# Ledger of designs, part 157: peptides against a protein of PDB entry 2Q3Z

Target 1, 272 residues: chain A of PDB entry 2Q3Z
Amino acid sequence: YVLTQQGFIYQGSAKFIKNIPWNFGQFEDGILDICLILLDVNPKFLKNAGRDCSRRSSPVYVGRVVSGMVNCNDDQGVLLGRWDNNYGDGVSPMSWIGSVDILRRWKNHGCQRVKYGQCWVFAAVACTVLRCLGIPTRVVTNYNSAHDQNSNLLIEYFRNEFGEIQGDKSEMIWNFHCWVESWMTRPDLQPGYEGWQALDPTPQEKSEGTYCCGPVPVRAIKEGDLSTKYDAPFVFAEVNADVVDWIQQDDGSVHKSINRSLIVGLKISTKS
Target 2, 254 residues: chain A of PDB entry 2Q3Z as posed
Amino acid sequence: YVLTQQGFIYQGSAKFIKNIPWNFGQFQDGILDICLILLDVNPKFLKNAGRDCSRRSSPVYVGRVGSGMVNCNDDQGVLLGRWDNNYGDGVSPMSWIGSVDILRRWKNHGCQRVKYGQCWVFAAVACTVLRCLGIPTRVVTNYNSAHDSNLLIEYFRNSEMIWNFHCWVESWMTRPDLQPGYEGWQALDPTPQEKSEGTYCCGPVPVRAIKEGDLSTKYDAPFVFAEVNADVVDWIQKSINRSLIVGLKISTKS

## One batch from the design tools (peptide; made by RFdiffusion4, then SolubleMPNN)

Design b2_p24_4_s2 (from b2_p24_4 with S1E D6N I15M E21P S22T S23A)
Fold by OpenDDE base, seed 5:
Structure b2_p24_4_s2 (fold): chain B 272 residues (1-272), chain A 24 residues (1-24)
Amino acid sequence: as target 1 above (272 residues)
Amino acid sequence: ENPYANVTEEETGPMPWPGNPTAP
């Protein structure tokens, strides 16, 4: 996982899986230097360089920093997300074929955010950076991935009597979503949570005031231990949330209905 | 919280929604 520079990213839907080739390129010329610059411009380094550097031996700490710095939310991070098909002032997320060009563009333009990324681009860049820093990492694709905003393990929609969605659309289900898993020990947790840890660099929710996610033990998610740091409820919801429709009736009553047509977390695929 | 709170909708566009799912 650390040594591989070429791979595939899985996309599409649970029924119609697609893949794209991706050049991670963590050992290409100058990439390590760019990864070190990424660490040196992170908010924790800017606040206290000595403390930040002293913690860089921890893959838990570094993983969390990288998940925050791959997106440009809250900091001088690498990528700006965009989903409206208006990419004329940048590069379409669908046009990228590797992490190297993205990282070089970021560095060469004075650490200005690169336009544009979506989930697999965020995940792939994070994978490159983490591998470059010696952390075994793989890209993961989850089909029918939930985005829970209020940590209640539900995706909630308000509907009128005709079944039409009402109000602002906040909580959502992706046809697919990508993040990374990194191998590390967890000395900050109880024994048994070493191994693969989920990290999500796509800016979805704030964790401790920053758009970052994880690391959280994959084992904790599988076993439903939501007490484990970091962000276990959010990652758990991505793969296990129920969809609930709140149906407003003409008499002012509200009916709760489980939407069984929208099954969350049907399939998880990893790099192969 | 809005994942785009520090940027404008014009800059990032709306997030995909189940009613019109796109690649995230």
Scores: peptide ipSAE 0.022, ipTM 0.554, DockQ to the pose 0.041
Fold by OpenDDE base, seed 1:
Formats: sequence, structure tokens, C-alpha cells
Structure b2_p24_4_s2 (fold): chain B 272 residues (1-272), chain A 24 residues (1-24)
Amino acid sequence: as target 1 above (272 residues)
Amino acid sequence: ENPYANVTEEETGPMPWPGNPTAP
């Protein structure tokens, strides 16, 4: 997970799994230097360099910093996300074939945000950076991935009496979503939460005021321990959220129904 | 001082994940 430079990222849907080849390229010339620059421009370093540097021995700390810095939200991060199919002023997210070109573009343009990324691009760049920093990391794809916006572990749809969705879909289920898992100890938690930790660099929700997510023990998610830092409820919802339909009747009454046809979560790791 | 501090959800558009949202 540190030595592999080429791999595959899974995409598509649960019914139609696809993959693309990806060059992580963590050992290519200058990539380590770019990863160090990424750390040196993070908000915590800019606020207090000595404190930030003293904490870089912690993969928990570094993982959280990288999760925030791979996206350009809130900071001088690497990638700008875009999903509206208007990519004419940049590079289409679908055209990238590796992390190296993205990181080099970022550095060469004075750490200006690279246009554009989507989830697998964010995840792949994060994977490269974490591997460069000596943290064993893999890209993970979750099919039928839920985005819970109100931290209630539900994806809620409002429907009229005819079953038609009413209003804006505030919450969403994606055909797939990508993030990373990194191997580390968790001395900040109770024993047994060492191992794979989920980190999500795609800007979805703010964690402690920053668009970042994790690290959270994969074990905690599997066991339903939502008390573990960081962001356990959000990551849990991505893979386990229940879908609820609120059906408004003609008399103004509202009926709650669990939508069992929508199963959230099917996680697989990248091929190395 | 951070020129990127104002990059928000509004600038990125709705956070659609790559691919098609599943219709319920």
C-alpha cells in the first residue's frame, strides 16, 4: 500500500462495476517535495508552524490535515470540485489518469487550485500524498453512497399522496463515492481501534469548521460506535443510512415509511 | 489573506458525486 504506484479505481454502479487505471506515482520525481509543500501551506502551519510540525509525527493529525488540503475549500488546497458538466475552463474530472500531473500543476501554478476534481480524483490524490508521507493507504469505493446532511443517519424523501418526490432533494444517494482508508494506530482512542481508518477528502460536510473527514476507525463504523472521532456518524451514514419516505396524505397527515428498495452501501477497495 | 478561504459549496456547485444520483 506504500510501494504500489499503479492501480485501479472502482467506479460505475453496484450492478455495473467499472474500473479505471490510475497512476498514483508517489515515488516520481518531486512528488514528495510537493507533499511537504502541501503540509507547509495548511492553515494549522500558517497559524503556528512549531505546533503543526511537532504534530506531524502523528498519522492521525497528518491524515486529517491531508483530508482538508486535498480540496481547496477553506485553504490553499489542491483540487476544486465540480459536478455540473461545465469543465471548459479546466480539465474534466474524467480525463485524469493519475495524481502526478495534478500535484505538479498545483505546485507549478503557485499552489493554485486545480480545476477540476470529483470524488475518485480527490481520493486518489489523497492516497498519493498519504503514501508519500509513509502512511499505508488505499482507495475505497462505496456503491449507493449516502450523503446525510443533518446527521440523523437517515436519507429522507418527502412525497405526496401519489408517491411523487416533493421539493428539492436535499439529501442524496450517489451511485458510487470514493474515499481512502489509511493504516494507523489510534493512541487517542480506546484499545482495539488501530488498523484501517477512513478519510474523505471530497468536500461534503464541515468537520470542526473545515471541509475534511476522519480519520475514523473502520472497526467503529462496522460496530456502530458513533462516539469515536472523527466524524463517525457521517461516515456511518455513507455506508449504512436508512432511507425514509415521508408521505403526506390529502388530510395533511404524514406517514413514515422505510424504503427497503434502496440499500445503502457496498464497499470495495482498489486493486493494487 | 487566504485567497481560497471563500471557496464554498456555492462555488463548487451542489456536491454531486461523480455519477448519477440514484432516484428513489
Scores: peptide ipSAE 0.027, ipTM 0.584, DockQ to the pose 0.045; fails the geometry check
Fold by OpenDDE base, seed 2:
Order: sequence, then structure tokens, then C-alpha cells
Structure b2_p24_4_s2 (fold): chain B 272 residues (1-272), chain A 24 residues (1-24)
Amino acid sequence: as target 1 above (272 residues)
Amino acid sequence: ENPYANVTEEETGPMPWPGNPTAP
């Protein structure tokens, strides 16, 4: 999880699992320097360099910074996300074959955001950076991955009497979503939460005012301890959210139905 | 190949909701 530079990222659907080869390249020339630049341009460093540097010994702190800096939301981060299939002014997310070119482009263009990324690209770049910084990290793929926007652990659809979705589809379920898990101790938590920690660099929701997610102990998610920092409810929902249909009848009455056809969450880890 | 080619608009939509959170 630190030494391997080439691997596979799992994609597709729960029924039809696919993978792509990926060059993480954490030991290629100049990549460590780029990772250090990433830390030196983060908002916390710019606000107070001494305080930021004093915290870089904590993989919890560094993991959270990297989660925020891999995306360009709210900062000088690496990647701009785009999902609308309009990539003519950049590189299609599907065209990337490794993290090295992305990181080099970012640095060589004065830390200008690289166009474009999607979840596996964000996760893969985060994995490269974290491995480069000595944090054991793997890419994780979750099939039928929920995006809960209101922290209620539900994916809610509003439907008319005919079952047609009404209004904005504010919440969604990805066919797959990628993030990373990093191995670290959690001295900031109660004993027993050491081990794999989930981090999500895809800009989905703000955490403490920035588009970042985690670290949160995988154990906490498994045990349903949603009080555990950081972002336990969001990560829990990605893998365990219930899908609810709110069906409005012609008389204005609303019926709540649990959608059992949509099972959220099937997680697998990247293999080297 | 688009990894979301077989995803229905009902499930994920064309972009993250309520809009594109990555838009500048």
C-alpha cells in the first residue's frame, strides 16, 4: 500500500465490475516535491505556516488536508471535477492513466487546477499523494454509493401517484464511487479506532467549510458510531443509506415507501 | 469509455446535485 506504483481501480456496476490500470507513480521523479508544494499552498498553511507545519506529523491532519487539496474547490487544489461530458477545453476524466501527469500538470502550470477529474481520478491522486507522504493508502470502490446531502442517512425521492420522480433530484446514488482508505492511529479518538480510515477527496459536501471528507475510522462506520470525527454520517450514508420514496397521491396525501430495489453499498478495495 | 454510461438519470443525474459543486 506504499511501495506499489501500479495498480487497478475498480469501476462499472455491482453486477458488472470493471477495472482500469492506473499508474500511481508515487516514487517518480519530482512527485514528492509536488506533494510538498500541495501542502505549502493549502489554506491552513497560508493562514498560519507555523501552525500548519507543526501539525504535519499527524496523519489525521495531513489526510484531511490532502482530501481538501486534491480537489480545487475553495483552494488552489489539483483537480476540477466535471460530470456533464463536456471536456473539450481539458482532458476527459476517462483519458487519465495515472496520477503523475496530473500532478506534474498542476505544478507546471503554477498550481492551476487540472481539467478534469471524477471520483476515481480524485481518489487515485489522493492515494498517490498520501503514499508519497508515507501514509499507507488504498483506493476503495463502493458500488451503489449514496450521496446524502442533508445528513439524515436517507436517499429521498419524491414521486407522483404514477411513480414518476418529481422535483430536483438533490440526492443521488452513483453506480460506483471511489475514495481512499489510509492506515493510521487515532489518538484524537477513544481507543480502538486505529487502522483503516476513510477519506473522500471528491467534492461532494463541505466539512468544516471546505470540500473534504474524513478521516473517519472504517471501524466506526462498521459499528455505526456516527459521532466519530470526521464526517461519519456522510461516509456511513455512502455505504448504508436507506432509499425512501415519498409518493404524493392525487388528494395531496404522502406515502412513505422504502425502496428495497436499491441496495446502497458494495465496497471493494484496490488490489496491487 | 464513460464509467457512467449505463447509469440512469434517475439514479445519478448528469452531474452532482443540486448543481455542479466543482464549478468555479
Scores: peptide ipSAE 0.012, ipTM 0.524, DockQ to the pose 0.053
Fold by OpenDDE base, seed 3:
Structure b2_p24_4_s2 (fold): chain B 272 residues (1-272), chain A 24 residues (1-24)
Amino acid sequence: as target 1 above (272 residues)
Amino acid sequence: ENPYANVTEEETGPMPWPGNPTAP
């Protein structure tokens, strides 16, 4: 997980699993220096360098910083996300073959955000950075991945009497979504939460005011312990959310229906 | 309108569900 520089990222759908080769390149020339620059331009360092540096020995702290800094939301982070197929002023997310070029571009352009990323690009860059910093990390793909915006563990659709979805689909299910899992101890939690921790660098929801996610123990998610830091309800919803249809009738009544046809969550971890 | 309605899963990466299943 630290030593592997080449790997695969799983994509596609639950029915049609695909993969792409990816060069993580954490040991390539200058990549470590870029990772250190990433730490030195983070908002916490800029606010209080001494405090930030004193906490860099904690993989929990570093993981959370990296999850925030891989995206350019709220900071001088690495990647700008885009999903509308309009990539003419940058690089298509689908054209990247590794993290090294992305990180080098970011640094060489004065830490300007690189255009563009999507979930697997964010995850792959985060994986590179974390591995470079000595944190064992893997990319994870979750098929039928839910994005819960209100932390109620539900994906809610409003429908008319004909079953047509009404309003903005604020909450969504991705055909697939990628994030990372990092191996670390959790001295900030009760014993037993050491091991794999989920981190999501794709800017989906704010955590404590910043577009970051995790680390949260994979064990906590598996056991349904949503009280653990960080962002357990959000990550739990990605893999376990229930889909609810709110059907409005002509008389103005609303009926709640559980959509059993939409199964959220099929997680695939990369095997090193 | 689903911004992904006219794009294959292969072309766009992650798509919101239920997307139009691109016919295999």
Scores: peptide ipSAE 0.018, ipTM 0.519, DockQ to the pose 0.071

Design b2_p24_4_s3 (from b2_p24_4, 8 letters changed)
Fold by OpenDDE base, seed 4:
Structure b2_p24_4_s3 (fold): chain B 272 residues (1-272), chain A 24 residues (1-24)
Amino acid sequence: as target 1 above (272 residues)
Amino acid sequence: SNPYANVTEDQTGAMPWPGNPTAP
């Protein structure tokens, strides 16, 4: 999880799983230096360099910083996300085959955001950076991945009497979503939460004012301990949200129905 | 800023979730 530079990222759908090869390249020339630059341009360093540096020995702290810095939201982060099929002024997220080119482009252009990324690109770059920094990390793919926007652990769809979705689909279920899991101790938590920690660099929701997510113990998610920092409810929902249909009747009444046909979450962890 | 201003239902470049009951 630290030494391997080549791997695969799982994509597709739960029914049609596919993968792409990916060059993480954490040991390629200059990549470590770029990762250090990433740390040195993070908002926390810019605000208080001494405090930031003093905390870089903590994989919890570093993981959270990296989660935020892999996306360019809120900072001079690496990647700009885009999901609207308009990639003409950059590189299509689907065209990337490794993290190295992305990181080099970022650095070579004065830490200017690279266009463009989506979840697996964010995750892969985060994986590279974390591995460079000595944190064992793997990319995780979750099929039927829920994006809970209101922290109620539900994916809610509003439907008319005919079952047609109404209104904005603010909450969604991705066919797949990728994030990373990093191995670390959690001295900031109760005993037993050491091990794999979920981190999500895709800018989905703000955590304490910044587009970052985690680290949260995978164990906490499995056990349903939603009080565990960081961002346990959000990550929990990604893998275990219930889907609720709010069915609007002709008279304007709304009926709640649990959508049992839609199962959220099928997580696959990479071995690379 | 909201990064999902123009987000499609599925990840771009991936096959739509087969049998997605939430599909329009």
Scores: peptide ipSAE 0.017, ipTM 0.623, DockQ to the pose 0.055; fails the geometry check
Fold by OpenDDE base, seed 5:
Structure b2_p24_4_s3 (fold): chain B 272 residues (1-272), chain A 24 residues (1-24)
Amino acid sequence: as target 1 above (272 residues)
Amino acid sequence: SNPYANVTEDQTGAMPWPGNPTAP
């Protein structure tokens, strides 16, 4: 989880799982220096360098910073996400084969955002950075991954009497989504939450005003403890949300229906 | 801003779930 530089990232769908090879390259020349630059340009460092540096011994703190800095939302972060198949002014997310080229491009262009990333690219770069900083980390793929936007643990669709979706889909279920899990102690929590912590660098929802997510104990998610920091409800929903269809009738009546055809969550992780 | 604005396909070139509306 720290020493391995070559690996695979799971993709596809729950029924048709596939993978791609990925070069994490956390020990390649210059990568550690780039990771340190990433820390030195984060908003917390810019606000108070002394305080930021004093907290870098905490993998909890560093993990949260990295989660925010791998995406370029709200800061001088590494990657710009794009999902509309218009990649002509950059590199298609599907073209990347490793984290090293991305990080070098970011640094060599004055910490300008790299175009473009999607979930597995964000996760893979985060994995590289965290491993480089000595934090055991693995990429995780979750099939049928829910994106809950209103923190109600539901994915809601509005349909007419014929089952046709009405309006724009605000909430979504991805065929797959990737994030990372990092091994750390949690002295900031009650005993028993040490171990794997989920971190999500893909900019999906803001956490305390910044596009970041975690760390949250995998144990807390498994046991349904949504009160623990950070972002337990969101991560819980990614793997456990219920899908609800609101069927609207012409007379104005609304019928609630549970969509049992869409089963949220199937998590797969790689081992070193 | 919404990072998923103007999404027409999912991350593998498929439509986000559900792909086809189904009657209840």
Scores: peptide ipSAE 0.020, ipTM 0.620, DockQ to the pose 0.041
Fold by OpenDDE base, seed 1:
Structure b2_p24_4_s3 (fold): chain B 272 residues (1-272), chain A 24 residues (1-24)
Amino acid sequence: as target 1 above (272 residues)
Amino acid sequence: SNPYANVTEDQTGAMPWPGNPTAP
């Protein structure tokens, strides 16, 4: 998970799984230098360089920094996300074939945000950066991935008596979502949480004021330990959220129904 | 700001639920 430069990223849907080839290219010329630049422009470095550098020996710290810096939200990060099919002033997220071109573009344009990315692009770039920094990392695809905004572990929809969805869908379920898992020890936690840690560089929710997510032990998510740093409730919801339909009747009464037909979460990790 | 404020169907078929599965 450090030496492999070419691999596949899973996409599509739970019923129609697809994959694309991807060049992670962590050993290509100049890529390590770009990863170091990424660290040197992060907000924590700019605030206190000495403190930031002293913490770079921690894969927990570095993982969290990378999660925040792969997206350009809140900082001079690498990628700007866009999902509205209007990519005319940049590169379509579907056009990328590897992380190397993205990172080189970012660096060569003075660390200006690269347009555009979506979840697998964010994840793939994060994977490249983490591998460059010596952290074993893989891309993960989760089908039927929930986005919980209020940390209640529910995806809530409101419907009228005819079953029509009312109001804005603030919470949603992606057909697929990608993030990364990195292998590391967790000396900041109780024993037993070493191993794969989930990190999500797609800017979905703020964690401690920054669009970043993780690292959180995959074991904690599996066992339902939502108190575990970082962002366990959010990551748990991505793979385990319940879908609730609120049905409002003509008389104003509201009834709750759990949608059991839709199973949230089918996680696939890359084998390459 | 919410980066998903104007989320629509993307070219990969990634979309918020409900979404129709894209046949191969």
Scores: peptide ipSAE 0.021, ipTM 0.630, DockQ to the pose 0.076
Fold by OpenDDE base, seed 3:
Parts: structure tokens; C-alpha cells; sequence
Structure b2_p24_4_s3 (fold): chain B 272 residues (1-272), chain A 24 residues (1-24)
């Protein structure tokens, strides 16, 4: 999880799992220096360099910083996300074969955002950076991954009397979504939450005002401890959300129905 | 803000939920 430079990222769907090869390249020339630059341009360093540096011994702190800095939202982060299939002014997310080129491009262009990334690209770059900083990290793929926007652990669809979906459809389920898990102790929590921690660098929702997510103990998610920092409800929803249909009748009444045909969550962790 | 407001296809070229289910 630290020494491996080449691996695979799982993609596709729950019924048709596929993978792509990926070069993480955390030991390639100059990559460590780029990771250190990433830390030195983070908003917390710019606000208070002394405090930021004093906290870099904490993998909890560093993990959260990296989660925020891999995306360019809110800061001078590495990647700009794009999902509209218009990539002519950059590189298609599907074209990347490793993290090294992305990080080098970012640094060589004065820490300007690299165009473009999607979830597996964000996750892979985060994995590279965290490994480079000595934090054991793996990429995780979750099939039928929920994006809960209102922290109610539900994916909600509004339907008319004919069952047609209404509204903006802001909440959604990805066919797959990727994030990372990092191994660390959690001295900031009660005993027993050491181990794998989920971190999500894809800019889905803000955490404490910044597009970042985690670290949250995988154990906390499994046990349903949603009070555990950071972002336990969001990560829990990604893997456990229920799908609810709100059906409006002709008289204006609304009926709540659980959609059992849509099952959220099938997580696969990479082993190489 | 919704960072996925401009999503027309999912990450594999399929339609994301809600909408037509992604083909296996």
C-alpha cells in the first residue's frame, strides 16, 4: 500500500466489473517534491504556516488536506473535474494512465489546475500523494454509489401520479465511484477506530466549508457510528443510502415509498 | 452548488441515476 507503484482501478458496473491499469508512481523522480509543494500551497499553510507545519506529523490532518487539495475547488488544487464529455481544452479523464503526468503538469504550470479529472482520477492522484507522504493508501471502488446532498441518508426521487420523476434530480447514484482508504491511528477519537480511514477527494460536498471528505474510520461506517468525524453521514450514505420515492397524488397528497429495486453500495478495495 | 449539474453521462458513458438504469 506504500511500496506498490502500479495497480488497477476497478470500474464498470456491479454486474460487469472491469478495471484499468494505473501507474501511481509515488517513487518516480520529483514526485515527492511535488507532494510537498501541494502541502505548501494549501489554504491552511497560507493562513498559518507554523500551525500547518506543526500538524503535518498527523496523518489525519494531512489526509484531510490532501483530500481537499487533489481537487482544485476552493484552492490551488491539482485537478478540475468535468463530466459533460467536453474535454477539448484539456485531457479527457479517460486518457490518463497514471498520476505522475498529472502531478508534473500541475507543478510545471505553476500549480494551475489540470484539466480534467473524474472520480477515479481524483482517487488515484490522492492515493499517489498519500503513499508518497508515507501513508498506506488504497483506491476503493463503490458500485451503485449514492451522492446524498442533504445528509438524510436517502436518495429521494419525486414522482407524479404517473410515476414520472419530477424536479432537478440533484441527488444521484453513480454506476461506480472511487475514493481512497488510508491506514492510520485516530488519536483524536475513542480507542478502536484505528485502521482504514475513508477519504474522498472528488468534490461532491463541502466539509467544514471545503470540498473535502474524511478521514472517517471504515469501522465507524460499518457499525453505523455517524457521529464520528469526519463526514461519517456522507460516506455512510455512499454505501448504505436508501432510495425513496415521493409520489404526489392528484389531490396534492404525497406518499412515501421505498424503492427496493435500487440497491446502493457494493464496495471493492484494491489489493495491488 | 452542485458540481455535477452538467452531467449528461456517467463516468463510463452511461446515463446516471436518476433516469434510465445503467445497462449492465
Amino acid sequence: as target 1 above (272 residues)
Amino acid sequence: SNPYANVTEDQTGAMPWPGNPTAP
Scores: peptide ipSAE 0.020, ipTM 0.626, DockQ to the pose 0.058

Design b2_p24_4_s4 (from b2_p24_4, 7 letters changed)
Fold by OpenDDE base, seed 4:
Structure b2_p24_4_s4 (fold): chain B 272 residues (1-272), chain A 24 residues (1-24)
Amino acid sequence: as target 1 above (272 residues)
Amino acid sequence: SNPYANVTEDETGAMPWPGNPTAP
């Protein structure tokens, strides 16, 4: 999880799982230096360099910083996300085959955001950076991945009487979503939460005011300990959310129905 | 459009009921 530079990222859907090859390239020339630059341009360093540097020995702290810095939201981060199929002024997220080119482009252009990324690109770059920094990390793909925006552990669809989704589709279930899991101790938590920690660099929701997510113990998610920092409810929902249909009747009444046909969460962890 | 949509057949990236019709 630190030494491997080549791997695969799982994509597609739960029914049609596919993968793409990916060059993480954490040991390629200059990549470590770029990762250090990433740390040195993070908002926490810019605000208080001494404090930031003093905390870089903590994989918890570093993981959270990297989660935030892989996306360019809120900072001079690496990647700009785009999902509207308009990639003409950059590189299509589907075109990337490795993290190295992305990181080099970022650095070579004065830490200007690279266009463009989506979840697997964010995750892969985060994986590279974390591995560079000595943190064992793997990319995770979750099929039928829920995006809970209101922290109620539900994916809520508002539907008309014909089952058609109405209104804002802000909450959704992705065909797939990628994030990373990093191995670390959690001295900031109760005993037993060492091990794999979920981190999500895709700018989905703000955590303490910044587009970052985690680290949260995978164990906490499995056991349903939603009080565990960081962002346990959000990550829990990604893999465990219940789907609720609010069915609007012709008379304007709304009926709540549990959508049992949609099963959230099928996580595949990479071995690379 | 939803700014948080992965590449899917549907631009929203959301799986409609009753299931994900996304082609492989």
Scores: peptide ipSAE 0.022, ipTM 0.596, DockQ to the pose 0.069; fails the geometry check
Fold by OpenDDE base, seed 5:
Structure b2_p24_4_s4 (fold): chain B 272 residues (1-272), chain A 24 residues (1-24)
Amino acid sequence: as target 1 above (272 residues)
Amino acid sequence: SNPYANVTEDETGAMPWPGNPTAP
């Protein structure tokens, strides 16, 4: 989880699992320096360098910073996400084969956002950075992954009588989504929450005003302790949300679809 | 069992259901 530089990332769907090879390359020349630059350009450092540096011994603190800095939302972060298949002014997310080229491009272009990333790219870069900083980390893929925007643990779709989806589709289920899990102690929590912590660098929802997510104990998610920092309800929903398909009639009546159900969550992690 | 099987997937499958890929 720290020493391995070559690995695989799971993709596809729950029924048709795929994988791609990935070069994490956390020990390649110059990568550690780039990771340190990433820390030195984070908003917390810019606001108060002394305080930020004093907290870098905490993997909890560093993990949260990295989660925010791997995406370029709200800061001078590494990757710009794009999902609309318009990648002509950059690199297609599907073209990346490792984290090293991405990080080098970011640094060499004055810490300008790299175009483009999607979930597995965000996760893989985060994994590289965290491993480089000495934090045991693995990439996780969750199939049928929910994106809950209103924290109600429901993913709701509305359809007309013809099955056509109504509304803006704000709540979504990814066929797959990737994030990372990092091993750390949690002295900031009650005893027993040490171990794997979920971190999500894909900019999905803001946490305390920044597009970041976690760390949250995997144990807390498993046991349903939604009060546990950070972002337990969101991560819980990714793997446990209920999906409801509604049919709206012209008369305003609404009823649940009997034929449209989706089981949220099938998590697969890599091992070193 | 997939209610969105009629959705066209991209080459990686990294898209939301149902419909076309969009940013989270």
Scores: peptide ipSAE 0.016, ipTM 0.583, DockQ to the pose 0.102
Fold by OpenDDE base, seed 3:
Structure b2_p24_4_s4 (fold): chain B 272 residues (1-272), chain A 24 residues (1-24)
Amino acid sequence: as target 1 above (272 residues)
Amino acid sequence: SNPYANVTEDETGAMPWPGNPTAP
């Protein structure tokens, strides 16, 4: 999880799993230096360099910083996300074959955002950076991954009396979504939450005002401890959300129905 | 039945975002 430079990222759907090869390249020339630059341009360093540096011994702190800095939202981060299939002014997310080129482009262009990324690109770059910094990290793919926007652990669809979906489907389910898990102790939590921690660098929701997510103990998610920092409800929803249909009748009444045909969550982790 | 039959997948199998979830 630290020494491997080449691996695979799982994609596709739950029924038709695909993978792509990816060069993480954490030991390639200059990559460590770029990771250190990433830390030195983060908002917390710019606000208070001494405090930021004093906390870099904590993988919890560093993991959260990296989660925020891999995306360019709110800061001078690495990647700009785009999902509309218009990539002519940059590089298509589907064109990347490794993290090294992305990080080098970012640094060589004065820490300007690289266009473009999607979830697996964000996750892969985060994995590279965390590995460079000595934090054991793996990419995780979750099929039928929920994006809960209002922290109610539900994916909600509004339907008319004919069952037709109304609105823009602001909450949605990815056919797949990628994030990372990092191995670390959690001295900031009660004993027993050491181990794999989920971190999500894709800018889906803000955490404490910044587009970042985690670290949250995988154990906490499995046990349903949603009070555990950071962002346990969001990560829990990604893998466990229920789908609810709000059906509006002709008289204006609304009926709540659980949609059991849409099952959220099938997580797999990379082993190489 | 396929609950996602009405969703178009790209070459990676990635599902396009239905809206704009992120700040520019």
Scores: peptide ipSAE 0.024, ipTM 0.596, DockQ to the pose 0.085; fails the geometry check
Fold by OpenDDE base, seed 2:
Structure b2_p24_4_s4 (fold): chain B 272 residues (1-272), chain A 24 residues (1-24)
Amino acid sequence: as target 1 above (272 residues)
Amino acid sequence: SNPYANVTEDETGAMPWPGNPTAP
């Protein structure tokens, strides 16, 4: 989880699982320096360098910073996400074969955001950075992964009487979604939450004003302790959300229906 | 049937349904 530089990332769907090879390359030349630059350009450092540096001994703090800095939302982060198949002014997310080129491009262009990333790219870069900083980390894939936007642990779709989705804003389910799990103690929490912690660098929801997520104990998610910092409800929903359809009828009435055809969550963790 | 049939997945299967949750 720290020493391996080559690995696989799981993709596809729950019924058709596939993988791609990935070069994490955390020990390649210059990568550690780039990871340190990443820390030195984070908003917390820019606000108060002394305070930020004093907290870098905490893997909880560092993990949260890295989660925010791997995406370029709200800061000088590494990657710009894009999902609309318009990649002509950059590199297609599907073209990346490792984290090293991404990190080098980011640094070499003055910490300018790299175009483009999707979930596995974000996760893989985060994995590289965290491993480089000495934090045991693995990439995780979750199939039928939910994106809860209002923290109610539901994925809600609004539909007309014909079942067609209505409205511009809808909550999301990914065919698959990738994030990372990092091994750390949690002295900031009650005893028993040491171990794997989920971190999500894909810019989905803001946490404390920044597009970041975690760390949250995997145990807390498994046991349903949603009060646990950080972002337990969001991560819980990624793997356990219920899907609800709000069906509007011609008479203006709205019917609530549980969508049993959409089962959220099937998590696969890597050993490499 | 595929619950994500309204959106054709890319070569990785990473296309979301029903839309894009992220802001540029």
Scores: peptide ipSAE 0.018, ipTM 0.589, DockQ to the pose 0.089

